Peptides against a protein of PDB entry 7UQJ. Designs and how they scored, part 41

Target 1, 160 residues: chain A of PDB entry 7UQJ
Amino acid sequence: PELYQNFNITPPRGVLFHGPPGTGKTLMARALAASCSSDERKITFFMRKGADILSKWVGEAERQLRLLFEEAKKHQPSIIFFDEIDGLAPVRSSKQEQIHASIVSTLLALMDGMDNRGQVIVIGATNRPDAVDPALRRPGRFDREFYFPLPDVKARFKIL

## One batch from the design tools (peptide; aimed at target 1 V58 E97, target 1 (a further copy) V58 K95)

Design b2_p15_3_s4 (made by RFdiffusion4, then SolubleMPNN; from b2_p15_3, 6 letters changed)
Fold by OpenDDE base, seed 4:
Structure b2_p15_3_s4 (fold): chain B 160 residues (1-160), chain C 160 residues (1-160), chain D 160 residues (1-160), chain A 15 residues (1-15)
Amino acid sequence: as target 1 above (160 residues)
Amino acid sequence: as target 1 above (160 residues)
Amino acid sequence: as target 1 above (160 residues)
Amino acid sequence: REYYPPIERPEITLP
């Protein structure tokens, strides 16, 4: 939030958190959501796992994505957090293409359909940014990427 | 390790990190591993996902658990972190009983077989502590539990 | 970053991350730094420990701070992360006054001298926000404070 | 799941 304002960076519609497992991607997304909620301005935080959208809603994943974006818009200001987004939107060149192609297309359309005036931010988290469809990483989608490195041993020692 | 020694607390054989998704369970486990590693005493950190042990190693999950504990013992002091342990050891009363029963039994035996003198700590993380087999939550196993709450909304608002 | 822009929040010049050890302050700062770097706009992340600036550079701490801010400005957009900032800028009423007074004054001047158009953000992390000089917590400095709560005392008490 | 860093992105060496 503040970093993008301070840097005069156009707020992306989507942000990709990438980094090794356990680098706090999900924690960061929750911290961002919670920190932007004041008593006067509560941010609604929606969390979905990429694999859960596929596995729980076989054949309804597109509908569930639409409902999620509609609910986020209804409860704006909102954050939609996709945990393990590489599980939802694998690279199109993977042989699992056909099952995920419609879901990726729906997610792309939903991200593109977010009006710039919308108080809905989409955060994707992945351990494998190269396993996410490059179309999601284009301007107007996940056009900002956040690398969560392994905390250096020295930085970790201060946390405990 | 040092934290438990510094507090004269008997180091648990296993610790269950539980709380909502994105509360920093995996991060805390990694931070613990890094903070306990000094230049003189490097801690080896092993991370496995519960679902990955089941899905990648159909029929070999027991062997993979044995190998993991052997490798952790070989590289002691060590932390074994099971992320999403509810995916590995669901409650025994669930209809998925037979596929997981042997894996749970192996994990129980491996945790029970850790001699108190071993510098191997097991950390399990779950979003659903009640979905973890109660046998894993008994003394000598995951006998310490850590609740990772959602950071309070007020605490979060100061963050942005 | 984006959340502040999307929410029309005035970007702080400095952000104080405060909370108990192990709450992910350093991780959050690194994650923010990494998050604001896109392919088109790499953010340079500078990390310094408060105690290291005092202990390594007895008599040069002021010069080191000036050089750090100059380098951050040269490599903008930049984040300066002060870990354990309470070690650098203790409350002025502490008997260690004279050695730290000039360092605090220099840090205050450097933070005040950041033009609002500068693409340099300062993040301080502390376990003891009340041990940080209140002058650093004023508007135009660390005027945003981020509380990283303990994962519930019960969760911590079980680690201990 | 291991982390696979982007092939094309230079590791931001934290100075």
Scores: peptide ipSAE 0.009, ipTM 0.319, DockQ to the pose 0.064
OpenDDE base, seeds 1, 2, 3, 5: peptide ipSAE 0.000, 0.006, 0.000, 0.000; ipTM 0.351, 0.325, 0.239, 0.370; seeds 1, 2, 3, 5 fail the geometry check

Design b2_p15_4 (made by RFdiffusion4)
Pose (drawn by RFdiffusion4):
Structure b2_p15_4 (pose): chain A 160 residues (1-160), chain B 160 residues (1-160), chain C 160 residues (1-160), chain P 15 residues (1-15)
Amino acid sequence: as target 1 above (160 residues)
Amino acid sequence: as target 1 above (160 residues)
Amino acid sequence: as target 1 above (160 residues)
Amino acid sequence: PPVTLPPVTRPPVTF
């Protein structure tokens, strides 16, 4: 921590895994979750699949998001993996419903809002990165974007 | 106050921050929230978003908005910041649920019935200005619109 | 009435002010209410909004609307003004609430209950006319309309 | 007597 406090830098805490299907995005997230439970320092892994938070009550989806990010504040070493984040956070449009744009606006305010979110890494895997809201693809929330390509010759040899 | 009576004008009590992502809107709101809590006279900063307003009960979201504006009038030198305000106040539509148009109507009524002395300032950052209702963007509600652009060279030099 | 009843031209049951925002629709009703700054029993003016009638309870909104109309009949020559009538009478659909739908179902029955010897005029204002319910725009209801456009050059000169 | 309304429910979400 003193190396990041030596400068006035904050570590990048957001990655967006994107690429074709079957290229290793969920596998890499699974290996990172298995490695986080065996280093004996508790890095808590929060798994979220698509629009797991959608509810028929008004304001319960935004409440579940606020609770997920808060429980992430309770245990500082915590990680949030959003599998298929293009179904949870689509590009905000006026044509579609307000539950979607309201979830996207709550996610924007919880990732880089007025309050600091803590040591919470946020990972999102998507096959459609341009279905993710563009305000979610900037530094401070999903700083990095790892493109997982279809493997080249050497990589196919190694996989096989 | 006599300058605002000599000329027969009312000081603007509403600002709408708008601009591309990562251009300084939440940063300015955070710097103003730190400047509200330092000096010999105190300005009270009220931070809000769509999650701690939207409720699942009939007449509870507009009651939370009224409690916010009454509490801000009580602590009279005050700032109210609505972040991602297009999620809180979208363009009113008949093809949407009635809770969003009812929030926009309550917000219009509470802004048209403020102190009329420049005591309660209302600041909103929408990242997208078109998504917010045009009735809120007219002078009398959100008087000023600050465009936070992508920085040019001198601005990028000063930021770096 | 001694003059205007000679010719059998009936006064309107519902007149709708509609136009873009900031075009002076609330000013016209405020100026007509200052033309009610005259002596009693003539042109009693009631200033209501698309809010402050609708409540948490199930009957106070319709009971209060029936009482407002009964007080309007009590003072014979009277005007009821509904500012932001899309807040009181939105479009009834299957995303609509039940309390607003019953407010529309009572406002329609009260406007059809208004007698032919027109002594209560209901003026209503909106900035979005095709967001008020279609039933009040039928004959015998809000049928005469006043469009309030943005000002032209001479009008802007007079305003300045 | 005064009667209260039930909680407001959203319609099915579409993608």

Design b2_p15_4_s1 (made by RFdiffusion4, then SolubleMPNN; from b2_p15_4, 7 letters changed)
Fold by OpenDDE base, seed 4:
Structure b2_p15_4_s1 (fold): chain B 160 residues (1-160), chain C 160 residues (1-160), chain D 160 residues (1-160), chain A 15 residues (1-15)
Amino acid sequence: as target 1 above (160 residues)
Amino acid sequence: as target 1 above (160 residues)
Amino acid sequence: as target 1 above (160 residues)
Amino acid sequence: PPELYPPIELPEVTF
């Protein structure tokens, strides 16, 4: 409710969905995109998987991110959903430094370059918020976080 | 119900699932495939993502579509599910013309070339039916459409 | 319950989730990963799609599988979830022999090479258990299978 | 033969 209301009234630049796997982060990001789209305000939803951006675009990932943000801006109001964003934006101190550092720096620059007037929201989903570069979790980027707890034992027992 | 009954009695050549993101289009396409498979009639389910066909196969996408339809025909009764079909079959008037036009024309030809006697159903899912080439939405192609409304707030609260 | 309890007490080396599409295999694998993660025991969840491993890595798939298992071992306790594993490990007798045979042989070797002492569980999901190489369904590999029945007509009617 | 586990009742996902 609150995140949805705030999403409609004052869309945050970036929201990080974090929590254990299977808590419905991807489903919720989709549901948010859906709920913010009305007949009067059709939202364009872009979905990318972090690991797919890195692995498909091994020298073009930065360009693909730029193109994604440009497309999102052209089709605003828009949501960019990064599923498994820890695959795209690992902590800079991790041994996979060079390729990841360029992509993270590009994502930072793209998020910083979004006009506060733009109707573009970025949602990142991860199971490992601590594996996301802390620079992405700063104000003007993923500055709002939403924790998806495990379903309680009862909800788990209904799923299991 | 009706779509399932019609699917068993008179399988449409193509069905377009459209609606806001996260309304369960992908889940429903899977559930339909599941539902139409019985012990007596095992359905082969092929899933492709539109954007993945374009991005993985930047010169082979047409061949991959041909192979997909040939495999579906070999393994009939079959369902071909295109998730995010707007990524595969954008409107021809969109600026990404040349590569998309060939792929769309190939998909059109493949759908037109399916014998009405074939036990192959094509399901396309999109959040943007208007971003799908109108030629795909014609009779003998995706000539049936199913709208997935947003879950009401209550349905969302049960998923959270 | 039983699979969760057995997962905590005696983690199987490999579990095959099979059943018609949309029966929630992917959702369950995620929910299992979630359910086995507690505050005391954070599980690392790796998700790969079988068809994506083959198509993205048309010469590096074996190396990517090795890296995946090494990462899972480094981040244990871990779950490796292969969605659509029939796309990665088709039956060896299928006409797409050469590339698939090497990848399947690599996956077999990786599963055989996992110490029974490792806190790494492999979950494969498929709609077509018969399309999975029988060598993967042997003891010490995917030696446990879980069938996901179709939701009854009532569950379908609530999804439709 | 693989050990077959009984089906889990998936919660009704109300859409």
Scores: peptide ipSAE 0.000, ipTM 0.170, DockQ to the pose 0.024
OpenDDE base, seeds 1, 2, 3, 5: peptide ipSAE 0.000, 0.000, 0.000, 0.000; ipTM 0.265, 0.206, 0.295, 0.222; seeds 1, 2, 3, 5 fail the geometry check

Design b2_p15_4_s2 (made by RFdiffusion4, then SolubleMPNN; from b2_p15_4, 7 letters changed)
Fold by OpenDDE base, seed 3:
Structure b2_p15_4_s2 (fold): chain B 160 residues (1-160), chain C 160 residues (1-160), chain D 160 residues (1-160), chain A 15 residues (1-15)
Amino acid sequence: as target 1 above (160 residues)
Amino acid sequence: as target 1 above (160 residues)
Amino acid sequence: as target 1 above (160 residues)
Amino acid sequence: APVLYPPIELPDVTF
């Protein structure tokens, strides 16, 4: 949060946290929420998992996204954190096209509909930035990308 | 970073990440650094351990701190991450008083000497926020604190 | 892993990391893998997401779990980290019963079949420990549970 | 294919 004020960068509507699994993306989003909370100004943190939105809310996912963004607007300043956003908004060319296309389109519209004056930041976390629909990675959406490298864990992480 | 611009919060000079060991403080700091790096604007991340500064740089710690802050200024936008800052800046009343007092005073002066317009953020991480000199926790220094709770690890991590 | 050996605690077959989303469960699992990796003894870290196992490996999930455990045994000392294990092994009474029942049964058998002398630790991470099949939480399986509290985020985390 | 992140050798602390 505060880092970007210093950078004179217009706060993006959306920030994509990407990097290998367990590189702290979710933790970062929470720490960012914490960091932006002062005693005077508490930030509301909304967390959703992309896969949970798809799996639990088949046919309601679009509505739940809308409600999430509305609730985030109501509780400004707020952060919407999508963990595993690649699960929510896979690339349109992925074989699961149809169900995801509506959700992606809704998320695009919601992100595009965020007033830049709003105190709502969307953070998407993914282990696969290339699995996120490129439309979400455009300016005014997830236009900031943050790579979370693995700690220099001399551990052989063989992700099979 | 950008979250704070949206919130009209003056970016702190310093952020204290505190919480039990292994709560992801270091990884959060790295993730913040990564997160603030765009293709257009790379953030330089400086990492030091407080204990390493004391152990490796006996008699040079103050100079190394100065050089670190100068280098961070030169490579703006930048993050200085002090892991184990309680090792660097123990409470003045702790029995290791004299060597630490100079280092603390230097760190205080360096933090106080950061122009608020500078694109340098200092993140201190500690497992013992109460072991950090209270002077560092004042406004314009580490004026933002973020608790990193343990996992409710019923595992007695006796860090020996 | 080695942390538990050092504690004279028989390494559990399974550890359940639970706590709110983004409390660092995944990060802790990696940090544990990292911390247990010495220059002399590298730990192999296997990571899977429960939801990914279900979605990508429909009809092969059981086989992929077997292969994962075999590969983990082959690369001892090793950690198997299941992120979102509630997605892999939901409570049997959940409306998605049939597909999950086979996977749960396979995971139970694999955990039960781990020789306690093996240097394989299974870490399950969940945001919903109560959504994990109680059979997995029994002794000899995920018999250790670690809550990951939220960072002391003065942020109102409204988990909707 | 699961995107196997190669073991990221941390680049040196220079981001």
Scores: peptide ipSAE 0.000, ipTM 0.196, DockQ to the pose 0.045
OpenDDE base, seeds 1, 2, 4, 5: peptide ipSAE 0.000, 0.000, 0.000, 0.000; ipTM 0.266, 0.196, 0.162, 0.232; seeds 1, 2, 5 fail the geometry check

Design b2_p15_4_s3 (made by RFdiffusion4, then SolubleMPNN; from b2_p15_4, 7 letters changed)
Fold by OpenDDE base, seed 2:
Structure b2_p15_4_s3 (fold): chain B 160 residues (1-160), chain C 160 residues (1-160), chain D 160 residues (1-160), chain A 15 residues (1-15)
Amino acid sequence: as target 1 above (160 residues)
Amino acid sequence: as target 1 above (160 residues)
Amino acid sequence: as target 1 above (160 residues)
Amino acid sequence: PPQLYPPLVLPDVTF
């Protein structure tokens, strides 16, 4: 309940953070996880990089995704953050089809298999929302999208 | 000398940065490295991720740690930064015992084998200080701890 | 055209961001990518870590570099950001010579093979500009260098 | 290929 109230959104299974790199998508996902955590309700945060799931786990990527979702379910309330999700679930029309198709189908099944009443939120971050398989952007998956604009260059120059 | 004066701490072999993710632990470690560097004294900064040492280098992790400490000693003054050190040195009581035990024992020996007069500082960053082997948190190792609180969400929104 | 006007630099093929770690080189590269992006001109940002290209792609690193440059060319206007480029292109005089020499030669050829009229900018980030092969710092390659000083520790404490 | 052992599916953080 509170997790979704803090997002001011109906409980999506998935939220897509998109926008230019270094706009703070990863930082915001972490900040949201922490902001939704209270002393009474610790939120468990899981972070994976899309490209790392593909590269580290040739032939095991599907199993690693399943284990990740099982652990996230075990440690509710939880957030699964996929950084660079376009690396995990590229559009099927790109010729690296077969290996990616299995992983995408597994991720789809895992997102569909989550009870809507579960306190597991999946956040995907991408620099290229159009490079993410449209099947992941459907209702019950990454059905909410948040655009991270560049902070005004002036704001960054104050940090540098 | 100056390296430790700039930290305003007695020369620890190791400093543990702990706190929620995205609180700037890695950024601060990098900032300290560079703040202690002058035109006359270039500080060499070595960065490793704990989980990457374990995952990329099965059976070589101990050798890679030794080489890292040797290079850091060769390039004094130097900082070794272990990001996500809980991934490298988890508490021994967790069932993935044998592989982790060898790596932790190697890291302990390397930290103990550094002359306290050397200009090599080891910074460990973790999100879970309680997940780090208590043997690493003893005097002569990571015996100084710095907590990185979450910046107020308002402070992050000023950077975004 | 506009990409280079926004950088206020003659169209370099490559820009070297150097300075102490965590001075915001990666953040700035990402910021620039996105500041140069308008609603009418989306800039595609490609990020790679130098050490990851070497470690993930043993024997395939040259092919992965070629594919990266081809994709960047296909998705113009684009930025290729190499984080930790000293990990990819260390000075040849360091004893890990042969494998690194092939990768460096490939990167040189790819940077030389880009038409200066292409809207592909290559940004290399390093903490150790002197550890980057001098051949990469020549005209038509990383011929513009931007030093990232430490923000005053006080400026970082305002972000923390 | 070096057998990449699955990263422990450890929670990265419990807040």
Scores: peptide ipSAE 0.021, ipTM 0.250, DockQ to the pose 0.185
OpenDDE base, seeds 1, 3, 4, 5: peptide ipSAE 0.008, 0.000, 0.000, 0.088; ipTM 0.246, 0.303, 0.159, 0.272; seeds 3, 5 fail the geometry check

Design b2_p15_4_s4 (made by RFdiffusion4, then SolubleMPNN; from b2_p15_4, 7 letters changed)
Fold by OpenDDE base, seed 1:
Structure b2_p15_4_s4 (fold): chain B 160 residues (1-160), chain C 160 residues (1-160), chain D 160 residues (1-160), chain A 15 residues (1-15)
Amino acid sequence: as target 1 above (160 residues)
Amino acid sequence: as target 1 above (160 residues)
Amino acid sequence: as target 1 above (160 residues)
Amino acid sequence: PPELYPPIELPDVTF
């Protein structure tokens, strides 16, 4: 966030972190949230898990997403981190279409409805970017993708 | 790994990584796996997610656990990493008792059945250590617990 | 640590974590420290910042390093983590030579003086491995180097 | 719950 202001770069509305499990996607999101807060400017970090939104809030997932985005907007500057976003917005497989379609539609609308002047960044993390609905990966949504390679395992092997 | 040789400590059969979400538990497990192999000695890293074992293999979770441990034993030295182990072995709440009880019992038996001479380490990661069945947290199982604090963000600030 | 016992690998005296800012070096060191303690065996984690040792203790940095290593030795098993070790042991630039030379010499002597039987690991973290005095990167010191790759740098640029 | 950054400095910790 602060780097964008210093660079006069329009902050992304949404960023997709993708890569193998345990590549530090969630850790990076926290580190970025942390690295963008100063003593003068605290960043509010909201973390949700895609599967938890679906499983805990069967029938209320849309409402919970709306509340999350409103809360993030109230606590600007803020980061919304969706861990396992592929669990929230899976590519429509025939057997789960309607519930997932409404949640995806709601998430799309919430991301589209974020004013460019809002200091809310959405980070989605997935191990399977191709399992995320392509509509979420379009410009103005998760239009920025970041591959988290496996830490060079040979490099880390010399540590421990 | 090498620290323990100097320590003359018997390697743990199981280690519980606990702490807030996105504190790098999975990254650490990969880095640990990826720090114990040398050019001469590769470590085989098995990663499973607790909820995936339950959800993908309803009625076969026990068999899948047995197969996983046998495969890990065949590919020694090896690490079995259970991400979200609280999803595999939740504290027995009255409403989900039977299926979870059998899976917990199987995991307990597999951990107890690991010979101390075996080069298999089991790492469980959870955000809620108190949601893991206390039987798993006993000596000879996940008897080593590791708190992953929130990254000291001041430390990360000077990194960025 | 325990994986090394199973691997018959001699523990490193020193490990250099290097890589771009916010790649989780400090978090990894903490999580490693955490991941080596059990209910029966706590690991004492000492964290120092290279620049803080120089800035807080002008004229006493050598004494503070000696005290730190003695304290770590008293509290075995222990990890000494130097964050920003390039701030403690910069490559000798002409204007800071004498103070840094004595501190580097002291740190070298302390690392060389660690008996192989000692249960003290030293982890140095830097964003600039080439800014660390090459004498520290020799066998018996920070002889194991670990690259923390940026999770795809495009990720950070778009969030920052 | 929302987390506020910067987080608290973690002291030296005995793990």
Scores: peptide ipSAE 0.007, ipTM 0.395, DockQ to the pose 0.043
OpenDDE base, seeds 2, 3, 4, 5: peptide ipSAE 0.000, 0.000, 0.000, 0.000; ipTM 0.206, 0.244, 0.172, 0.232; seeds 4, 5 fail the geometry check

Design b2_p15_5 (made by RFdiffusion4)
Pose (drawn by RFdiffusion4):
Structure b2_p15_5 (pose): chain A 160 residues (1-160), chain B 160 residues (1-160), chain C 160 residues (1-160), chain P 15 residues (1-15)
Amino acid sequence: as target 1 above (160 residues)
Amino acid sequence: as target 1 above (160 residues)
Amino acid sequence: as target 1 above (160 residues)
Amino acid sequence: SSVERELERKPEELA
């Protein structure tokens, strides 16, 4: 931590995995979760699949998001993996419903809002990165974007 | 206050921050929230978003907005910051649930019934200005619209 | 009435002010209420909004509307003004609440219950006219309309 | 995906 405090830098805490299907996005997230439970320093892994938070009550989806990010604040070494994040956080449109743009606006305020979110890494895997809201693809929330391509020759050899 | 009486004008009590992502809106709101808590006279900063307003009960979201504006009037030199305000106050539509048009109507009524002395300032950052209701963007509600642009060379030099 | 009842031209049951925001619709009703700054029993003015009638309870909103109309009949020559009538009478659909739908179901029955010797006029204002319920725009209801446009050059010169 | 959200009134207010 002194190496990041030596400068006035904050570490990048957001990655967006994107690429074609079957290229290793969930596998890499699974390997990172298995590695986080065997290094004997507790890095808590929070797994979220698509729009797991959608509810028929008004304001319960934004409440579940606030609770997920808060429970992430309770244990500082915590990670949040959003599988298929293009179904949870689509591009905000006026044509579609307000539960979607309201979830996206809550996610924007919880990732880089007025309050600091803590040592919470946020990972999102998507096959459609341009269905993710463009305000979610900037530094401070999903700083990095790892493109997982279809494997080249050497990589196919190595996979096989 | 005599200058605002000599000319027969009312000081603007509303600002709408708008601009591309990562251009300084939450940063300015955070710097103003730190400047509210330093000096010999105290300004009270009230931070809100769509999650701690929207409720699942009838008449509870507008009651939370009224409690916010009454509590800000009580602590009279005050700032109310609504982040991602297009999620809190979208354009009113009949093809949406009634809770969003009812929040926009309650907000219009509470802004039209403020102190009328420049004591409660209301600041909102929408990242997208078109999504917010046009009735809120007229002078009398959100008087000023600060466009936070992508920085030019001198500005990028100063930021770096 | 000694003059205008000679010719049998009936006064309107519902007159609708509609237009863009900031065009002076609330000013006209405020100026007509200052033309009610006259002596009593003539042109009693009631100033209501699309809020402060609708409540948590199930009967106080319709009971209060029926009482407002009964006080309007009690003072015979009277005007009821509903500012932001899309807040009181939105479009009834299957995303609509039950309390607003019953407010519309009792405002329609009260406007059809108003006698032919027209002594109560109901003026209503909106900035979005095709967001008020379609039933109040039928004959015998809000049928005469006043469009309030943005000002032209001479009008802007007079305003300045 | 489509979600229709609902509001509820308190039982003491139904009376």

